# Ledger of designs, part 1: peptides against a protein of PDB entry 4N78

All scores and structures are predictions.

Target 1, 186 residues: chain A of PDB entry 4N78
Amino acid sequence: HFQVICRLLGYQGIAVVMEELLKVVKSLLQGTILQYVKTLMEVMPKICRLPRHEYGSPGILEFFHHQLKDIVEYAELKTVCFQNLREVGNAILFCLLIEQSLSLEEVCDLLHAAPFQNILPRVHVKEGERLDAKMKRLESKYAPLHLVPLIERLGTPQQIAIAREGDLLTKERLCCGLSMFEVILT
Target 2, 155 residues: chain B of PDB entry 4N78
Amino acid sequence: MAELQMLLEEEIPGGRRALFDSYTNLERVADYCENNYIQSADKQRALEETKAYTTQSLASVAYLINTLANNVLQMLDIQASQLRRMESSINHISQTVDIHKEKVARREIGILTTNKNTSRTHKIIAPANLERPVRYIRKPIDYTILDDIGHGVKW
Unless a header shows other numbers, all headers, positions and changes below count from the first letter of the chain.
Peptide ipSAE is a variant of ipSAE made for these designs: the mean of its two directions, with the distance scale d0 fixed at 1.0 Angstrom where the peptide's residues are scored. Compare it only between designs on the same protein; published cut-offs may not carry over.
The geometry check fails a fold that doesn't show the stated peptide or that is severely misdrawn somewhere.

## One batch from the design tools (peptide; made by RFdiffusion4, then SolubleMPNN)

Design b1_p20_6_s4
Fold by OpenDDE base, seed 3:
Structure b1_p20_6_s4 (fold): chain B 186 residues (1-186), chain C 155 residues (1-155), chain A 20 residues (1-20)
Amino acid sequence: as target 1 above (186 residues)
Amino acid sequence: as target 2 above (155 residues)
Amino acid sequence: SLELLEELERLLELLDKLYN
C-alpha cells in the first residue's frame, strides 16, 4: 500500500502529506499532550524510589502501579491523551513507512536507468577470466544504450539540454543520502 | 508555406478542374472518332486517326493524373513535416514543464530532509546506588485542573 | 474520376470493335 501511495503522490504529494502531518503532530504535542504532561508532572509523586530488585519484575510493576494508581485511573488520560499519543505514533509510523517505500522506488528507478547511464554492475569473474576484459565487453555491449551521448550526437540543442537535465534528475535521489524521518523526529 | 498554399489553392484545384475538363473533351473525341469512322470512305485512315486520338487522350489523362497525384503527395509531405515540427515543439515544451515541476517537487520534499547521520548509540549507564524503599503515602489528586483541557469533561 | 474512366473505356471499346 505504501509503495502505491508513493507512486501515486510522487515527491510533491509526499511533501504535502508530510507537511500536513507535521502540522497535526505539532498541534497535538504543543496543545493537549503538553497540557496533560504538565499536569501529570505536577501531580507526580515527589518521592518515588526504585524498589529492591528482590521483588522481581511483577513486584516492581505492582509497586509503580500502586504509586501511580490514581493517575492511571484518570479517565481523560485514557480517552484523550492516549488517543492523541496514538495519533502521533501513527503519524510517525506513516512517515517512516513512506520513506522506506520511497527509497525502494528510487532504488528501482536507479537500477532501471543504470544501463542507459553508463552505470555497470560489478560482474562476477569466472575462473580464468580477466575482469578487465569482461568489463570492456560489457561496456561495449551497453554503449549504444547510453542515452545522453546518443542524444548529444543526434539531437537538437534543446533535446540535449532536456536529456542532461533528465539524466541528472534520474541520478539524484533522496535515498542516496537524505532522510525525511530524521527531520520528523527533530 | 508559400509552396503549400500554392498546392492547396492553385495546383490541386487546377489539376482537378483539368481532369474534369478532360472528361468533356474525351466525350467529344469519342463522338468524333465514331462518326468519322462511319462517314469516312477510307476506313483505314479513320482507324489510324482514332488510334492516334486514343493514344493522345490516354497520354493526356495519364499525365494529368500523375501531376495531380504528385501534387497531392507533395502537399501531404509538407503537411506531415509541419505537423512533425509542431509535435516536436509541443513535446519540448511539455518536457520542459515536466522537468520544472519535478525540480519544484524535489525542492519541496528536500526541505523535509536531512543528511543521513549514523547516530552514536548512547549506552544507558545504570546508577550503582541502591536506594531504600520509601513508604507510600496516598494523597488525593485533584484532577479539576484538567477540566479545561480536551473535551471538558467534568467529573 | 468514374466518368472519366467510362469515357476512356468507351474509346478502348471502340478500338476493339474496329480491330475485330
Scores: peptide ipSAE 0.039, ipTM 0.636, DockQ to the pose 0.002
Fold by OpenDDE base, seed 5:
Structure b1_p20_6_s4 (fold): chain B 186 residues (1-186), chain C 155 residues (1-155), chain A 20 residues (1-20)
Amino acid sequence: as target 1 above (186 residues)
Amino acid sequence: as target 2 above (155 residues)
Amino acid sequence: SLELLEELERLLELLDKLYN
C-alpha cells in the first residue's frame, strides 16, 4: 500500500502529505497534549518516595496506584489525551513507512537506470576469472545503452540538454544521502 | 510550405484535369481507330495505326497517373514531415515541463530532508584486495547502504 | 478513373478483335 501511495503521489505529493502531517502533529503536541501534560504535572504528587521494598511488588504497586489514583481516574486523559497520542504515533509511523517505501522505489529506479548510465554492478568473480576481463566484457555489453553519450552524439542540442538534466535527476535521489524522517523527528 | 501549396492548389488538381481530358481524347482516338479500320482499304495499315495510337494512349495515361500519384505521395510525405516536426516540438515542450515540475517537486521535498549522518562507527573494512579501480568504471552506487532500510532485501 | 480504364479496355479489345 505504501509503495502504491509513493508511486501515486510522487515527490510533490509526498512532500505535501508530510507537511500536512507535520502541521497536524505540531498542533496536537502544542495544543491538547501540552495542555494535558501541564495539568498532569500540576496534579502529580510533589513528593513521591519509593516505598520500602518490604511491601513487596504488590504493595509497591498499590502505593503507586494510590498516589496516582487521581490521574488514572481522570476520564479526559483516556478519551482525549491518549487518542491524540495515538494520532501522533500513527503520523510518525506513517512518515516512517512512506520514507521506507520511497527509498525502495528510488533504489529500484536507480537499479533500472544503472545500465543506461554506465553504472555497472559489482561483478562476482568466480574463481579463476580475471575481474578486469569480466568488467571489460560487461562494459562493452552495455556501452550501446549509455543514453547520454548516445544522445550527445545523435541528438539535437535541446535533446542533449534534456537528457543531461534527466540523467542528473535520475542519479540524485533522496536515498543517496538525505533523510526526511529525521527532520520530522526534529 | 510553398511546395505543399503548389501541390495542393496546382499540381494535383491539374493532374486530375489532365486525366479527365485524357479520357475525352481516348474516346476520340478509339472512335477514329474503329472508323478508320472499317473504311480503310488497307486493313494492315489501319491495324498498325491503331496499335500505334493505342500504345501512345496507354503510355500517356500511364505517365499522367504516375505523375499524379507521385505528386500525391509527395504531398503526403510533406504533411507527414510537418506532423513529425510538430510532434517533436510538443514532446520537447512536454519534457521541459516535466523536468521543471520534477525540479519543483524535488525542492519541495528537499526542504523536508536532512543529511544522513553516516555514523563513522562502522569501520568500512577496506576489502583487503583493493581491486584496482578499473579506470573508467564510475564508482558503482553502493546500494548496500540501503540494505538496512526496509525489509532487508539482500541483493 | 474507372471511365478512363474502360476506354483503355475498349482500345485493347479493338486490338484483340483486329488480331483475330
Scores: peptide ipSAE 0.033, ipTM 0.645, DockQ to the pose 0.002; fails the geometry check
Fold by OpenDDE base, seed 2:
Structure b1_p20_6_s4 (fold): chain B 186 residues (1-186), chain C 155 residues (1-155), chain A 20 residues (1-20)
Amino acid sequence: as target 1 above (186 residues)
Amino acid sequence: as target 2 above (155 residues)
Amino acid sequence: SLELLEELERLLELLDKLYN
């Protein structure tokens, strides 16, 4: 699903969605969640001492239940605050999954374009073969597929310019060094 | 453009008119040949004259048709070439616009990105002292020690 | 053009009639 969303929205659509999600998250965090946290802090016991271990696990649990009774009984906490936190969590997860899906798509695009851009994978050399010889053979094999040099030889100046720009856009991908998720976490 | 205009406005219409005029002339020639054959005492001469006129007429019409056909073909070729040039221009513009849109989109999403902290693969300096995995000696939990603490119901 | 061809055919027919 996320892959389809990435394909449908493209870079621009993803950017718009991410911006709106960030606004929503910010609104939730600075508004409703902050208010609930402040309220909870006010209702929270000022002094919560660790009960003596002698009370055993059930006694300790009862102690904390008693101390937090007012918080637990706060119905709006369960319904509104937790829902808002869920929404924030979902938004974060959505952003993460979108970024991952986008990265996968970009990697695929890069891999598909690689033969046309003179980007050759490092070939595993079996014992006894010279890496350089294999690489040269591979280069010679894919040389006719190099799009930009081909167009530079056969194309008009305008076509050459477009080809170069297209090549650059194909090479420059977010997955190569950029992260959206890190920005979201900040 | 001048050549196409000449073809459209002068050569092709002129060729069509010439063919029309040729038709009227052929009718006159046919009538003349028919009458000449009927009235002539020398039928052989009349026949030869008719052959000559027919051959000439056929040649002239064939020439006119060929010329007109060639002009039409030339016109079509010029138009096809113009259309191809227009298509190329449109494609170029379209590609330019698409590239521009893509650049804008990338800038927009780029604002929402930061450089991946390439965590310098700090050489995990394997701590020299491989702390020997402290063999978790499962000390059997002697539960008897708990017997005295729990107010459990002494059954 | 069709009429022109018809007249040419007429001339050809006349020639054929004269040869026959």
Scores: peptide ipSAE 0.033, ipTM 0.648, DockQ to the pose 0.002; fails the geometry check
Fold by OpenDDE base, seed 4:
Structure b1_p20_6_s4 (fold): chain B 186 residues (1-186), chain C 155 residues (1-155), chain A 20 residues (1-20)
Amino acid sequence: as target 1 above (186 residues)
Amino acid sequence: as target 2 above (155 residues)
Amino acid sequence: SLELLEELERLLELLDKLYN
């Protein structure tokens, strides 16, 4: 599904969606979540001493339950705040999955373009085969497919320019060095 | 363009008119030949004259048709060439627009990205070919991730 | 063009009639 979304939206569409998601996340964080955090800080016991280990686990639990009674009883925290946190989480996950899907698409595009851009796949050399010979053979095989040189030879100046730009755009992909998800996490 | 205009406005219409006039002339020739044969005491001479006129008429018509046809063909060739040029221009514009849109899109999404912290792991050995230094710190694309998805051509 | 051909045919027919 995410792959389809990536294909459908393209870079521009993805950018728009991501921007809007970031806005939503920001709004949630700075708005409702922040307010709840502030409220929680207000109701947080000023002095919460560690209970003595002698009380055992149940006693310690009761102690903390008592200390955090106001927080636990804050019903709105459980409903609204957690929902907002879920929304933020979902947004983050969405962004992650979109980035992953986009990366896959970009890799596929790079792979598909490779024969036309003089990018040779890693040749698996079987034992006894000369790597150089295989590479040379492969280069020779794909040489006629090199688009930019072909157009440079046969095309108009305008076509050459377009071909070069297209080639550059094809090579410059996000997956090569950019992370969207890291930005979202900041 | 001037040639095309001349063909469209002068040569082809002129050829059509000439052909039409030829029809009228042929009718007259036919009538003349028929009457001449009937009225002539020398039927052999009348026959030879008719034969001569017929040959001339056929040659004339053939010439007119051929000329007209060639002009039409020439017109079509010129138009075809113009269409090809237009197509090329449109394609160029379209491609330019697409590239521009793509650049814009990439800028937009680029704002939402940061450079991947390339751990000092193995520099993607740039293929020896002078690939334009892509400003991107190319992390080696692990293509093995795709091994499970596609009927990849086993090289 | 059709009429032109008809006149040519008429001439040809005339010739044929004259040769028979």
Scores: peptide ipSAE 0.039, ipTM 0.641, DockQ to the pose 0.002

Design b1_p20_7_s3
Fold by OpenDDE base, seed 1:
Structure b1_p20_7_s3 (fold): chain B 186 residues (1-186), chain C 155 residues (1-155), chain A 20 residues (1-20)
Amino acid sequence: as target 1 above (186 residues)
Amino acid sequence: as target 2 above (155 residues)
Amino acid sequence: MEKIEELIKKALEKIEEEKK
């Protein structure tokens, strides 16, 4: 699903969705959640001492239930605050999954473009073969597929410019060094 | 462009007019040949003249048709070439626009990105002193300690 | 081809002369 969303929205659509999600998250955090946290801080016991271990686990649990009774019984906390937290969580997860899906798509694009951009995979050298000879053979094999040099040789100046720009856009991807998710977490 | 204009405005219309005029002239030649054959005392000579005029007329018409056809074909080829050039131009413009849109989109999404901090995974320095796991001695939960906390019926 | 056109013209001229 996320892969399809990435393909449909593209970079622009993803950017818009991410911006809107960030706004929503910010609104939830600075608004409703902050207000509930402040309220919870006010109703929290000022002194919550650890009961003596002698009361055992049930006694300790009962003690904390009593101390936190006002918080646990706060109905709006469960219905509104936790729902908002779920929405924030879902938004974060959505952003993460979109970024991951986008990264996968970008990697696939890079892999598909590689033969046309003189990007050769690291060839596994079998025992006894010279790496240099294999690389030269591979370079020679794919040399006719290099798009930019081909267009530079056969194309018009305008075509060359477009080809170079297209090549640059193909090479420059977010997955190479940029993270959206890190921005969301900050 | 000049060649196409010449074909459209001068050569093709001129060729069509020439062909039409040729048709009219052929009719006159036919009438002449018929009358000449009827009136001539030497029918053999008249027949030979008619054959000569017929051959000449056919050759002329064939030439006019061929010239006109070639001009039309040339016109179509030029137009096809112009359309191909126009298509190429439109495609280039479209590609330029797409590249521009992509650049804008990338800038927009780029604002939402930060450099991947390869934070050096702080080697979780395992605390050297593995505090010996305090053997969880399951002390039997003495439930009698709770007897004084509840409304226990003192027997 | 120019010769054919000239021949047609000459033939037409002869036809016109004979109609005189």
Scores: peptide ipSAE 0.025, ipTM 0.684, DockQ to the pose 0.004; fails the geometry check
Fold by OpenDDE base, seed 5:
Structure b1_p20_7_s3 (fold): chain B 186 residues (1-186), chain C 155 residues (1-155), chain A 20 residues (1-20)
Amino acid sequence: as target 1 above (186 residues)
Amino acid sequence: as target 2 above (155 residues)
Amino acid sequence: MEKIEELIKKALEKIEEEKK
């Protein structure tokens, strides 16, 4: 699903969605969640000492349950605050999954474009074969597929310009060094 | 453009008119040949003259048709070439627009990105003495040790 | 034009030969 979304939206659509999600998250964090956190801080016991370990796990749990009774019984916390936190969590996950899907698509594009851009993978050399000789053969094999040089030789100035720009756009991808998710976490 | 215009306005219409005129002339030639054959004392000579006129007339018509056909083909080729040029121009514009849109889109998404901090994974210098992985024997947590501390409410 | 005339002439000659 995320791959389809990425293909459908493209860079622009993804940008718009991410911006809107950031706005939503910001609104939730600075609005409702902040208000609930402030309220919770006000009702939080000022002095909460660790009970003696002698009370055992059940006794300690009861102690904390008693101390936090007002918080636990706060119905709006469960219905509204937790829902908002879930929404924030979902938004974060959505952003992560979109970025991952986009990265996969970009990698695929780069791989598909590679033979046309003189980007050759390192060939596994079997024992006894010279890597350089294999690479030269590979380069020679794919040399006719180099799009930009081909267009530079046969194309019009306008076609050459477009080819160069297209080549640059193909090479420059987000997956090469940029992260959207890190911005969202910030 | 001048060549296409000449073909459309002058050469092709002119060729069509020439064919029409040729039809009229052929009818006259046929009438002449028929009359000449009937009136001539030398039927063999009249027949030979008729053959000559027929050959000439057919050749003339064939030439006119061929010329007209070639002009039409030339016209079509010029038009096809013009269409191809237009298509190329449209494609160029389309590609330019697409590139522009892509650049805009990339700028927009770029604003939402930061450089991936490739944290230099510090080479975890494996300590020289690989202490033998102490087989983590999961000792079952004997929870019975806690049995003596809890006042179980005997209901 | 001359070539076409020759071709037509040859064709007519062939037709006459077939009628003989």
Scores: peptide ipSAE 0.030, ipTM 0.686, DockQ to the pose 0.005; fails the geometry check
Fold by OpenDDE base, seed 2:
Structure b1_p20_7_s3 (fold): chain B 186 residues (1-186), chain C 155 residues (1-155), chain A 20 residues (1-20)
Amino acid sequence: as target 1 above (186 residues)
Amino acid sequence: as target 2 above (155 residues)
Amino acid sequence: MEKIEELIKKALEKIEEEKK
């Protein structure tokens, strides 16, 4: 699903969605959640000492239940506050999954474009073969597929310009060095 | 452009008119040949004359048709070439616009990105001593040790 | 034009030969 969303929205659509999600998250955090947290802090016992271990696990549990009774009985905490937190969590997860999906798509694009851009994988050299010789053979094999040099030789100035720009856009991807998720966490 | 205009406005219409005029002339020639054959005492001579006129007339018509056809073909070729050029221009513009849109989109999403902290993956030097996974020996929790701890109701 | 006339002439000659 996320892959389809990424393909459908593209960079622009994803950007818009992410911006709106950030606004929503900000609104939830600074508004409703903050208010509930403040309220909870007010209702929170000022002094909550650890009960003596002598009371055993059940006694300790009862102690905390008693101390937090007012909080636990606050119905809006479960219905509204937790829901808002869930929404924030979902938004974060959504952003993460979108970024991951986008990264996968970009990697695929890079891989597909690589033969046309003179980007060759390092070939595993068996013992005894010179890496350089093998790489040169590969370069020679794929040389006719290099799009920009081909167009530079055969194309019009306008076509050359477009090809260069297209090549640059193809090479430059977010997955190479950029993270959206880190911005969201900040 | 001038050549196409000349073909459209002068050469092709002119060729069509010439062909039409030729038709009228052929009818006159036919009438003449028929009358000449009927009235002539020397039928053989009249026939030869008719053959000559027929040959000439057919040649002229063939020439007119050929010229007209060539002009039409030339016109079509010029038009096809113009269309191809227009298509190329449109494609170029379209590509330029698409590239621009993509750049804008990338800038927009770029604002929402930060550089990946490539933490220099410190070579996790695998500690030489692979601490053998301490086999989690499930020591049975002897709950009897807790029997003496707590005021639980000794039933 | 001369070539066409020659071709037509040849064609007419052939037609006459076939009628004989």
Scores: peptide ipSAE 0.027, ipTM 0.686, DockQ to the pose 0.004; fails the geometry check
Fold by OpenDDE base, seed 4:
Structure b1_p20_7_s3 (fold): chain B 186 residues (1-186), chain C 155 residues (1-155), chain A 20 residues (1-20)
Amino acid sequence: as target 1 above (186 residues)
Amino acid sequence: as target 2 above (155 residues)
Amino acid sequence: MEKIEELIKKALEKIEEEKK
């Protein structure tokens, strides 16, 4: 699904969606979540000492339950705050998955374009074969597919310019060195 | 463009008119030949004259048709060439627009990106010693270890 | 044009020969 979304939206669409999600997340964090956090801080016991281990797990639990009674009884925390946190979490996950999907698409595009851009995969060399010879053969095989040189030879100046720009755009992908997810986390 | 215009406005219409006029003239020639043959005492001479006129008339018509056809073909070739040029121009514009849109899109998404800290992940230097593929001895999974785990029906 | 006239002449001659 995310791959389809990426294909459908393209860079521009993804950008728009991501921007809007960031706005939503920001709104949730600075608004409702912040308010709840402030409220929680106010109701937090000022002094919460660790109970003695001698009380055992049940006793310790009861102790904390008592200390946090006001928080636990805060019904809105469970319903609204947690929901907002889920929404933030979902947004983060969405961004992550979109980025991953986009990266996959970009890699695929790069791979598909590679023969046309004189980008050759490393050929597995069997024992006894010269890597150089294989690479040369491969280069020769794909040489006619090199788009930019072909257009430079046969095309108009305008076509050449477009071809070069297109080639550059094809090579420059986000997956090569950019991360959206890191920005979202900041 | 001037040539195309000349073909469309002058040569082709002119050729069509000429052909039409030729048709009318042929009818007149035919009538003349028929009457001449009927009225002539020397039928052989009249026939020869008719043949001559017929040949001339047919040649004339053929010429007119050929000329007209060539003009039409030339017109079509010019138009085809123009269409190809237009197509090329449209394609160029389209590509330019697409590239521009792509650049804009990339800038927009780029704002939302940061450089991947290529943490020099220590090249996990694959230990040079390729651990001998431990012969995956398929140890049969002893499922009996699970016999004591869960409410499974002890058969 | 001359070629066409010649062709027509030849054709007419052939027709006349077939009628003999």
Scores: peptide ipSAE 0.024, ipTM 0.684, DockQ to the pose 0.004; fails the geometry check

